# Peptides against a protein of PDB entry 3H8D: the designs that were tried, part 56

Target 1, 122 residues: chain A of PDB entry 3H8D
Amino acid sequence: DMKRQQRFFRIPFIRPADQYKDPQNKKKGWWYAHFDGPWIARQMELHPDKPPILLVAGKDDMEMCELNLEETGLTRKRGAEILPRQFEEIWERCGGIQYLQSAIESRQARPTYATAMLQNLL

## One batch from the design tools (peptide; aimed at target 1 G79)

Design b2_p26_1_s2 (made by RFdiffusion4, then SolubleMPNN; from b2_p26_1, 11 letters changed)
Fold by OpenDDE base, seed 3:
Structure b2_p26_1_s2 (fold): chain B 122 residues (1-122), chain C 122 residues (1-122), chain A 26 residues (1-26)
Amino acid sequence: as target 1 above (122 residues)
Amino acid sequence: as target 1 above (122 residues)
Amino acid sequence: MKDYVELEEVDEELEEALRLLEELEK
């Protein structure tokens, strides 16, 4: 049901090795999630020292958040929720459109709001 | 039409008297807007040195933004758009529910998404 | 998130707004 609420979240992270370093020496990454209703549709990770990780439901389930939206507690974390465009801007810059397209073409992508939108555009 | 897109924006402002002061001496206020489709439904201003200003469509039209959403350029200003809850949290703390309720009861409020939601709650 | 340490993210603009309200309430 495309009437499911689309919600987006972003949380910063630091590498375990940087945990005890001075603040200026903590290299920050960013974890992104797109939830299509209660279930994750896309996940993205920006790392300070390696290429971004793009993940789409169906294809990358084992590497994605295993919790439903409520279980994550993201809705209760102040500042975690972001606007759709704040997710999409990074997603697109990271090649997310092509990545999801490939997942659809390979029949690996589970149908989500994201797959529907992409299929409408192509 | 309650299917109109609800969009919220927040812009900081500095008092003219503080414009040329050092950054630490610039007391920042915040301007908030709720647009129900193309037209403003609620406006709110947080000031550093006086009580917040609450404004609702119909009652306070002369004191509210006179531009439609597109004319404001807010949709094109990076960082201006906020989540609904980021508006509502401040609105509620400022007594916005009671303010809008009073405007409805006095028949001064123009019907908006905000009035509809409040009337559903009361 | 496995293999990473999550940091708290604060909406600074929201916190500033809330601080303004609190100061006015004093």
Scores: peptide ipSAE 0.049, ipTM 0.669, DockQ to the pose 0.801
OpenDDE base, seeds 1, 2, 4, 5: peptide ipSAE 0.042, 0.046, 0.045, 0.044; ipTM 0.667, 0.670, 0.669, 0.668; seed 4 fails the geometry check

Design b2_p26_1_s3 (made by RFdiffusion4, then SolubleMPNN; from b2_p26_1, 9 letters changed)
Fold by OpenDDE base, seed 1:
Structure b2_p26_1_s3 (fold): chain B 122 residues (1-122), chain C 122 residues (1-122), chain A 26 residues (1-26)
Amino acid sequence: as target 1 above (122 residues)
Amino acid sequence: as target 1 above (122 residues)
Amino acid sequence: MKDYVPLEEVDEELEEALKLLDEMAK
């Protein structure tokens, strides 16, 4: 059901290679997630040293968060939840519309709120 | 209709008396607003030098934002919009539940999404 | 799923607001 609650999250991360470095040597990335109900629909990652990563449900499941929303604990993490536009702004700037569109066209995308919205847009 | 879009906003402000002071002498306050559709339902203000101000529609109209949501330009101000819980957390800590309840009991509160939610809670 | 180390982040504006509130609280 596309009428599920849409929730968006953003958290900073450091690369595994930087885990045990001094703070000044830890380059920060940003992890974004869009949950369509309990399940992730989109994920993106801003990295300090490589191009953004865009991921969409169905196509990129193996690279995306495997936890349902409640399992992530994100709803209990202060400052993690963001407004839809805070996600969409970055998504759009990273080429997310085109990425998701291609995933739909290749029949790799699982139907989500995101795919529905895009299909309504085009 | 209580099914109107609920939108919440937060902006910092500087006291008029501090307008022309050096930055270190400008104490920051916070202005919060809850819009029930186009019209403000709740407003609160955190001040650096006095107790929080709580305002509810109907009771405090003369002290609240007189502009409808579109007139405020808040929807076009990046960073102004906040999640419901970001408003509610402060509202609750400031005694907003009790304040609104009293306004309802005194028949001063205009029915809003906020009054409806509170009446569902009690 | 890639393994990353999440960092704690709090809404800075919220934190400031909460601090202000606490300062005014008796």
Scores: peptide ipSAE 0.044, ipTM 0.600, DockQ to the pose 0.748
OpenDDE base, seeds 2, 3, 4, 5: peptide ipSAE 0.036, 0.028, 0.027, 0.031; ipTM 0.590, 0.584, 0.595, 0.597

Design b2_p26_1_s4 (made by RFdiffusion4, then SolubleMPNN; from b2_p26_1, 8 letters changed)
Fold by OpenDDE base, seed 4:
Structure b2_p26_1_s4 (fold): chain B 122 residues (1-122), chain C 122 residues (1-122), chain A 26 residues (1-26)
Amino acid sequence: as target 1 above (122 residues)
Amino acid sequence: as target 1 above (122 residues)
Amino acid sequence: MSDYVPLEEVDEELEEALKLLDEMEA
């Protein structure tokens, strides 16, 4: 419920095609996740050469992280956890509010802390 | 009360004597703060050439930040805010638990979120 | 999960602080 801990994470990634290239030829992206308790509520990806990807629970489950928080090991990865605002700032700039709102209106969004907060804001 | 937001901050500093030296001659320290609502509860300083400084509300008020959180501008300084664990890890390594405990036992510590958490732990 | 390869990232500021402590404790 609303007592669930909200935790946010960010990790860099490189494209599979760049995996074995020299460091200077690896273009870095960023993977973001919001966990509402043990399960992911929102996911976001910043890419160096294509539009951002936004994903919300219920609508995009097949494209999102399928592991629960403990299974990811993110809580044990130094530097991976970020503040809520560090996630939300990017989320908002990428149009995340509108994306989640549309998912709610279309009845695709699974209820999460994020949906509850948005519904309180609107 | 216990509903107050707990916020943590970290900023680098240089010694006054090094202020006008070349960058390579500026030895960097770190200033840490825990705010329990609008007021500081704990402060900590890491120095390159002397022991860490630990400060707790009630006991060390005269040596701690005298500004409330809004007055500091820390909430508006990008990169200044840190996660609770990022503060606590350093606090623990510097002997902060023992320091706060001693302040409680000597009746010098002002009741804060930090004192409450410690008293729950012990 | 992701179609991309995650990279290990370290909080450099934390590492600097920890390094400083280690130097003092040695």
Scores: peptide ipSAE 0.023, ipTM 0.581, DockQ to the pose 0.768
OpenDDE base, seeds 1, 2, 3, 5: peptide ipSAE 0.019, 0.019, 0.018, 0.015; ipTM 0.580, 0.594, 0.579, 0.565; seed 5 fails the geometry check

Design b2_p26_2 (made by RFdiffusion4)
Pose (drawn by RFdiffusion4):
Structure b2_p26_2 (pose): chain A 119 residues (1-119), chain B 122 residues (1-122), chain P 26 residues (1-26)
Amino acid sequence: KRQQRFFRIPFIRPADQYKDPQNKKKGWWYAHFDGPWIARQMELHPDKPPILLVAGKDDMEMCELNLEETGLTRKRGAEILPRQFEEIWERCGGIQYLQSAIESRQARPTYATAMLQNL
Amino acid sequence: as target 1 above (122 residues)
Amino acid sequence: GAGTERFWEIVEMHEEAELDFEEELP
């Protein structure tokens, strides 16, 4: 019904902007858009647990902007293939995280919940 | 979901003569493919020593890879798949829009998602 | 065919030369 689009933004801590390159610890921010709306959000941090977020339970914590208002389709190197998102998501326990949210009625139906519920 | 049937691939390559040269002397080229479902719709090659090769379905059937998408194994090759804009950026810089527009005008281009996309643009 | 032969030649040389796939980042 809708186009699935995935984005990745590597980042460094705000406190690391003026240290030498070897002292800048990198993280990665990810987004899965199910049409204009974000279905899953994932953050890999060098200093704290991975942040896994799903539409519904985590609306407050997730990026609130729809796809057009982010400008992500306009940023070079930001868009990634579905597997580049799914591989990281699975290694973070994302399958269990989305399943847990589904069973406890905290998950908004998206292409992501439809995929887990099918298989 | 015609867009979902669209798949794009890129294989960097070097000539055999450069196989054992220093990494800075390996003159790289790039082979590209746009699959419209099971069949190649566009094929593109950047070469380090000759003009770029642009191929479209219908007009260029003899020159293109004859294998369908499953027969190639590209969906199983790590790092081979690229986003549509990674193909389109290179296709445009090679004159691919003019090349596809001419094939359409000469009616040589077989209707594909690529010809449908260029027509919606015009 | 010649096109398929060319494709496999490119794939073979990619693997033998141990070339990396390019990745775009912001």

Design b2_p26_2_s1 (made by RFdiffusion4, then SolubleMPNN; from b2_p26_2, 15 letters changed)
Fold by OpenDDE base, seed 2:
Structure b2_p26_2_s1 (fold): chain B 122 residues (1-122), chain C 122 residues (1-122), chain A 26 residues (1-26)
Amino acid sequence: as target 1 above (122 residues)
Amino acid sequence: as target 1 above (122 residues)
Amino acid sequence: GPGTKRLQEILDLFEKGKLEMPVELP
């Protein structure tokens, strides 16, 4: 239930096409995830040259991380874990509130901590 | 309820007696707090020259922060907020699990997220 | 799925030392 730990992670990424370029030519993106207990609730991807990708559990399961938190190894990657606000700030900037709200209203969102919080806020 | 945000903070402190000494002679301690929503659930103090102090809501109210989270200004202090694990690691090292458990068993602890989590773990 | 693949690809880059993790929170 809502007693599950909420954990947030961020990992930089480089486009595959840039992988072997000089560092100055490697435009960096950011992969974000919110785990509600063992399972991902929200995912967000910031790209250097295209709009952000927002994903919410239920609606976007096919595009989201399917591994449980432990399977990802994220908890063991130093510097990967971030504060909730560090996630939420970007989430908000990217229109995540509206995105999740729409998913809830359309009955596409799977209940998560994120959906519960949003519903409490509205 | 358990949907309340759990936020953790850490602030360095210097012993009053060292306040006006040279920096090299200022032994630094650390103040830790866990807020369960607006109210503190756990507090911990690391001292350079004495045992850590562990405090839990209900049992130790008189010794703990009496301000709600917003009143503390901690949310506005850059670098003060820490990850849950950064708190829990130290909490565990200091015997916090046993301390809180004892407080629960003696019926001294006020129900918090911390008590709920511990009870779920045991 | 695609999401997992993306993560794995990213993580692989770290393991290979091609990416550096941002500075840890103080």
Scores: peptide ipSAE 0.170, ipTM 0.627, DockQ to the pose 0.435
OpenDDE base, seeds 1, 3, 4, 5: peptide ipSAE 0.166, 0.170, 0.169, 0.168; ipTM 0.624, 0.609, 0.600, 0.609; seeds 1, 3, 5 fail the geometry check

Design b2_p26_2_s3 (made by RFdiffusion4, then SolubleMPNN; from b2_p26_2, 15 letters changed)
Fold by OpenDDE base, seed 4:
Structure b2_p26_2_s3 (fold): chain B 122 residues (1-122), chain C 122 residues (1-122), chain A 26 residues (1-26)
Amino acid sequence: as target 1 above (122 residues)
Amino acid sequence: as target 1 above (122 residues)
Amino acid sequence: GPGTKRLQEILDLHEKGKLEFPVEEV
C-alpha cells in the first residue's frame, strides 16, 4: 500500500580489517536503507575503495536486510534516519534508477514504493 | 495519488511586533508544513506565548500557504526540511490527530496523504 | 542472511563506541 511510511537510514561502517587500526587508517563506508513501511525496499553501500553496491527488493533479497524495520532498531539510533533526498541523491549518482529499472524489466523486482515511483517517472 | 512525495519543513519566525526589537526581545515561533506532493496538506505554528495553530487542507485553505512547494523555495533553504517524525511528534502533541479527524468528520478536509493515513489508523 | 549480518556488525561497532552516528542539525 502506497500509504506506507517511507523511511530512510544511513550508518557509517568500517571494514573488519580496519577495526583495530588507528583512526587515521580506518576507511569509512556508508550503509543506506530505504524502508517501505516495515520492509526494506532498497539498500545501498558506499565503499571507500570499491564500487557502490545497489540492492533492490525481490531481486537482491538474499543480500539485503531481512529484518523488519522495528527489528533493526534503526529508529532508535539517533542520527541514523535521513531525509528521502539524502538517500535519493546518492542513489541517483550510483546509477540506482537504471538498476531498479533493469530489475523491473527483468521481472525481478518486487513491487514497492520505489518501483511505483519509478514507473510514474518513466 | 499516494505516490506523491511527502516532505516536511520547519522554519523559525519572529513576531512582526518584535521585528525591530533587540535580539533579546525577539521571541521566536516555529512554522511547520507538510507538503503532499506540490501542495500543502498540513500547517502548524508554534508560538512562544499563545496556543499552537493547527491547519489542514480544505478546511483552513485561507489561512495556509497558497504557494506550491516549488514556489516557496523551502527545498532550497538549508535546514528547513525535516523528517516526517519531527513534524508528526509535534503535530500529535498539539492535538493534530483530533483536529484532522474532526475536519474529516465535518467533511471540511480535502483528501490528502494525511487524511488517508489517519483513516488507515482509525 | 548476509544482509542482516552486515547490519548487525555495523550496529555492534556503534554500540562499542568505535563508530559514531553523524548528527546533522536541522
Scores: peptide ipSAE 0.154, ipTM 0.638, DockQ to the pose 0.439
OpenDDE base, seeds 1, 2, 3, 5: peptide ipSAE 0.153, 0.152, 0.151, 0.147; ipTM 0.622, 0.629, 0.628, 0.634; seed 1 fails the geometry check

Design b2_p26_2_s4 (made by RFdiffusion4, then SolubleMPNN; from b2_p26_2, 11 letters changed)
Fold by OpenDDE base, seed 5:
Structure b2_p26_2_s4 (fold): chain B 122 residues (1-122), chain C 122 residues (1-122), chain A 26 residues (1-26)
Amino acid sequence: as target 1 above (122 residues)
Amino acid sequence: as target 1 above (122 residues)
Amino acid sequence: GPGTERLREILELHEKAKLEEPVELP
């Protein structure tokens, strides 16, 4: 059902190794999620010192949030929700299009708004 | 026409008196705008050392952005666009509902999406 | 599962690293 609400979230995090360092020495990471209705469709993690992590529903379910959107509390977390383009810009830069495409082609991706949009583009 | 796109923006600013101070001594203000289609409907300014400024179309046109949305360049400024709730939360806290209501009752407010939404609520 | 645990960990780390708001709001 392509009428589901698409919502995007971002949460910064500090590496455990940096949590007791001076603020100037704390490198921030970023956790991103795309929810297609109540369920996560894409997840992405930016790290200060390693490659980005890209995750898509169906393929990477074990590594992705299993909570529905309401259960995450993200909708009630001030500053967590972001605009679609704020997610997509980073997703594209991190190779998300290719990652999702490969997941579709390998039949690993669960159909989501994200898969539908990509399939309409290709 | 209530089919117009509602877009919200936020830009930080530094007080002129602080622009040459050390970063730690620069108190940041915030400029907010609600565009109802191409034209500004509401504007709001948060200051570190004085009361918030609330402005509504029709009443406060001389103090509000006179540029259409495209002319502002805000749509091309990374991080400027914000979610509706990010605007509304601050608007409400600053007494924006009462301010807009008073502008409507005094017949100073130009009809906008904002006036329509408020009138539907009251 | 591990995905949920990861989110929880990140949320906890976020709470510890919240930035101070530059302006006090009414």
Scores: peptide ipSAE 0.194, ipTM 0.606, DockQ to the pose 0.322
OpenDDE base, seeds 1, 2, 3, 4: peptide ipSAE 0.190, 0.182, 0.187, 0.184; ipTM 0.590, 0.600, 0.589, 0.591

Design b2_p26_3 (made by RFdiffusion4; failed a check: the pose's geometry)
Pose (drawn by RFdiffusion4):
Structure b2_p26_3 (pose): chain A 119 residues (1-119), chain B 122 residues (1-122), chain P 26 residues (1-26)
Amino acid sequence: KRQQRFFRIPFIRPADQYKDPQNKKKGWWYAHFDGPWIARQMELHPDKPPILLVAGKDDMEMCELNLEETGLTRKRGAEILPRQFEEIWERCGGIQYLQSAIESRQARPTYATAMLQNL
Amino acid sequence: as target 1 above (122 residues)
Amino acid sequence: AGNERLFYYLESGEEELEEIWEEEVP
């Protein structure tokens, strides 16, 4: 029913902007948009646990801008294939995280919940 | 979900003459494919030593890869799949819009998602 | 907070995003 689009933003800590390149610890921010709305958000950090977020339970913590008002479709190198998102998501325990939110009635139905519920 | 049937692939390549040369002397080229479901709709090749090759379905059937998407194994090749924009940026720089527009005007281009997209643009 | 992180990551990640683009699109 809707187009699935995935984005990735590599980032460094704000405290690392003026250190030498070898001292800049990298992280990665990810988003899965189910149409205009974000279904999953994922953050890999070099200094704390991975942040896994799903539509519904984590609306407050997730990016609140829809796809058009982010400008992500306009940024070069930001969009990624579905597998590039799914591989990282699975390695972070994302399947169990989304399943747990589904069973406890905390998950908003999206293309992501439909995929886990099907298989 | 005609857009979901669209799949794009890129294979960087070098000539055999450059196989054992230093990495800086390996003149790379790029082969591209746009699959409209099981069939190649557009094929594109950037070469280090000759003009770019642009091919469209219908007009260029003899010159294009004859295998369908499953027969190629491209969906199973690591790093081969690219986003539509990665194909479109190169296709545009090569004169691919003019090449596809002419094939449509000469009616040689078989209707595909690519011809449908160029027509919605015009 | 999520929006702030997004705009920070876009700004700080701009150069690396451009490098990814140039690597993947010749």

Design b2_p26_3_s1 (made by RFdiffusion4, then SolubleMPNN; from b2_p26_3, 8 letters changed; failed a check: the pose's geometry)
Amino acid sequence: SGVERLRYALENGAEELEEIWRREVP

Design b2_p26_3_s2 (made by RFdiffusion4, then SolubleMPNN; from b2_p26_3, 7 letters changed; failed a check: the pose's geometry)
Amino acid sequence: SGVERLRYALESGAEELEKRWEEEVP

Design b2_p26_3_s3 (made by RFdiffusion4, then SolubleMPNN; from b2_p26_3, 7 letters changed; failed a check: the pose's geometry)
Amino acid sequence: SGVERLREALELGEEELEKIWEEEVP

Design b2_p26_3_s4 (made by RFdiffusion4, then SolubleMPNN; from b2_p26_3, 9 letters changed; failed a check: the pose's geometry)
Amino acid sequence: MGNQRLEEALKNGAEELEKIWEEEVP

Design b2_p26_4 (made by RFdiffusion4)
Pose (drawn by RFdiffusion4):
Structure b2_p26_4 (pose): chain A 119 residues (1-119), chain B 122 residues (1-122), chain P 26 residues (1-26)
Amino acid sequence: KRQQRFFRIPFIRPADQYKDPQNKKKGWWYAHFDGPWIARQMELHPDKPPILLVAGKDDMEMCELNLEETGLTRKRGAEILPRQFEEIWERCGGIQYLQSAIESRQARPTYATAMLQNL
Amino acid sequence: as target 1 above (122 residues)
Amino acid sequence: SSIGPGIEVEAEEEEAEVEIGPGISS
């Protein structure tokens, strides 16, 4: 029913902007948009646990801008294939995280919940 | 979900003559494919030593890869799949819009998602 | 039939420039 689009933004800590390149610890921010709305958000950090977020339970913590208001479709190198998102998501325990939110009625139905519930 | 049937692939390549040269002397080219479901709708090649090759379904059937998407194994090759923009950017810089528009005007281009997209643009 | 020409070279992944801080909030 809707187009699935995935984005990735590599980032460094704000405290690392003026250190030498070898001292800049990298992280990666990810987003899965189910149409205009974000279904999953994922953050890999060099200094704390991975942040996994799903639509519904984590609306407060997730990016609140829809796809057009982010400008992500306009940024070069930002969009990634579905597998590039799914591989990282699965290695972070994302399947169990989304499943747990589904069973406890904390998950808003999206293309992502439909995929986990099907298989 | 016509858009979901669209799949794009890129294979970097070098000539056999450059196989054992230093990495800086390996003149790379790129082969591209746009699959409209099981069949290749557009094929594109950037070469280090000759003009770019642009091919469209219908007009260029003899020259294009004859295998369908599953027969190629491209969906199973690591790093081969690219986003639509990564194909379109190169296709445009090669004159692909003019090449596809001409094939449509000469009615040689077989209707595909690519011809449908160019027509919605015009 | 064949796919692409010549010897294959490993694909390089396209990636965005590194930003300060995580992605987009509001």

Design b2_p26_4_s1 (made by RFdiffusion4, then SolubleMPNN; from b2_p26_4, 10 letters changed)
Fold by OpenDDE base, seed 4:
Structure b2_p26_4_s1 (fold): chain B 122 residues (1-122), chain C 122 residues (1-122), chain A 26 residues (1-26)
Amino acid sequence: as target 1 above (122 residues)
Amino acid sequence: as target 1 above (122 residues)
Amino acid sequence: SSLASGVEVEPEEEEAETEVGPGPRR
């Protein structure tokens, strides 16, 4: 149902290899999520030294957050929630439109708000 | 269509009577808007010295923003866009649920994302 | 009233730890 609340989150991560390094040598990545109601619809990972990872529900479920939104604690983490545009701007820059389109065409994408919005733009 | 992007905005206003006063004597109010795609669905005004004003599409169109979202320039105004929860929390505290419910029951509310969400909660 | 400031004071809800991060399901 398109009535589900669309919520967007971003958290920083430190690479496992940098956890024990001096603060200056800890390169931060960013983990992004789009939740279509209680379930993740899109995930994105920005790494400081490798290409971005783009993930879409149905295709990439094994690499995406398995927890529902309440189980994640993201709604209770101060500064984790972001504006839709703060997600979409990075998603677009990383080629997320083409990635989701290809997942729809290959019938790998689960129907979400994201798939429905893309299908209205095309 | 429930596929429309829901966007929320907040801008400060200064009362006309305070515009020429010293900065210390300028009480700020807050103007809030919910846009269901290009059109306003809900508006709310927080005043420093009177009750909040709650407005819903269909009922209060004459008191609400008549401009589409692009015409408002809100999307280009840094710091104007807010999280959905930052609107909803104030809306709920001001009695917005009951206000919108009464507008639906009286057949004064235009169908929007807001009316559809409320009807799913009841 | 606190509403008139338009500043949401988030209640000091204890920052819940997030069970999410990069990589496959933990």
Scores: peptide ipSAE 0.083, ipTM 0.659, DockQ to the pose 0.113
OpenDDE base, seeds 1, 2, 3, 5: peptide ipSAE 0.082, 0.077, 0.082, 0.083; ipTM 0.645, 0.640, 0.642, 0.649; seed 2 fails the geometry check

Design b2_p26_4_s2 (made by RFdiffusion4, then SolubleMPNN; from b2_p26_4, 12 letters changed)
Fold by OpenDDE base, seed 4:
Structure b2_p26_4_s2 (fold): chain B 122 residues (1-122), chain C 122 residues (1-122), chain A 26 residues (1-26)
Amino acid sequence: as target 1 above (122 residues)
Amino acid sequence: as target 1 above (122 residues)
Amino acid sequence: ATLHSGVEVEPEEEEAETEVGPGPRR
């Protein structure tokens, strides 16, 4: 159902190896998620010292958030929710269109709002 | 097409009668818009000294923004874009559900994402 | 903008004035 609410979130993370370092040595990463209704459709991780990680539902389920949106508490975390464009801009810059397209073409992508949107643009 | 991008905006306004008053006497209102793709679907005006104005496409077209989203400049105005929930929360509080429902029932509402969403909830 | 920061440092779009406000369309 394409009428599900699309919600986007961003939270900072500190690498496990930096958790006990001085604040100046704690490099922040960013975790992004797109939820198509209750379930994650896309996930993206920006790291300070490695390439971004792009993940899409169906293909990358084992590496993605397994919690439903309500279970994540993201909706209750002030400042976690972002505009669709704030996700899409970074997604596009990271090659997310090509990544999702390849997942669709390989039949690895689970149908989501994201897959449906992309298929309408192509 | 329910796959159109839904975008929400909020801008402050000063009442015409207050434009030349001292800053302390300038009461801010808020203009809200929901765009279903390029065209406005809902508009809402919060006034400091009168009831909110609710407007829906088809019924209130003469009182609503006639410009397409790109023509409005809203997408290019920093801080104008808001989350869907930031619109919906105020819309709901102002009786927007009932207003839109009545417009649908009277066959005054033009089909939009907003009408389709409401019809799925009822 | 450095992708790794997730922070928009520079606006991609030029800031424009809005042609919208309260009241009936003209």
Scores: peptide ipSAE 0.115, ipTM 0.624, DockQ to the pose 0.113
OpenDDE base, seeds 1, 2, 3, 5: peptide ipSAE 0.117, 0.119, 0.111, 0.113; ipTM 0.601, 0.612, 0.623, 0.629; seeds 1, 2, 5 fail the geometry check

Design b2_p26_4_s3 (made by RFdiffusion4, then SolubleMPNN; from b2_p26_4, 10 letters changed)
Fold by OpenDDE base, seed 3:
Structure b2_p26_4_s3 (fold): chain B 122 residues (1-122), chain C 122 residues (1-122), chain A 26 residues (1-26)
Amino acid sequence: as target 1 above (122 residues)
Amino acid sequence: as target 1 above (122 residues)
Amino acid sequence: ASLASGVEVEPEEEEAETEIGPGPRR
């Protein structure tokens, strides 16, 4: 089996409430995605004024990107693609290991590269 | 088995003959490395005045980086780590697929992630 | 394109404005 490519992306977002403010008054959030082949495995959102959001496939499908990787255009967006470690460092800081572990234990996580890697680490 | 992390690096180099020239007269080369876990799997060198150099583990060990990844300090060098595609695109353009294939066929290539991926593609 | 120049001219791929924002909503 051709091993599915693991790809990671980050894009800034501006909150709807700040969209019409002066650039200096716009607080940027950050949207992160991990794609296991064509499909999202993990999503993470850093907000300027609320706790980070962590999402894992199977458990949080309705809150995650529904587009496949090609449909997102992220691979064509300059500066959107990031290194695995640039995702994982933030994921770890936000408690992503424990979040994914709990989703596996509750049988809510869809099997992905992320679930397999965690099961190999524990 | 914990899957070995695949990591890719790029650093500029200046030719020894240009080291003492004015910055405008220094032609930069580029050194690229693929590490399959702690050990180098592929190396590539782009030169300003000669053909690219391609090297694969097992065949070209004496011309490749002898340091393990930690010993290189590349993981600590800002801007040295690159995306897999940033390596592969240059590797492909330089004829790296054919070079690695020939090394596999001649039984000179050490088994690495790169050899396994090529064998899955062909 | 000369491989020797090391200038990866990133093709200006047209930024397909796929509205990827927080949440699945188009």
Scores: peptide ipSAE 0.039, ipTM 0.604, DockQ to the pose 0.107
OpenDDE base, seeds 1, 2, 4, 5: peptide ipSAE 0.041, 0.033, 0.034, 0.027; ipTM 0.606, 0.600, 0.620, 0.569; seeds 1, 2, 4, 5 fail the geometry check

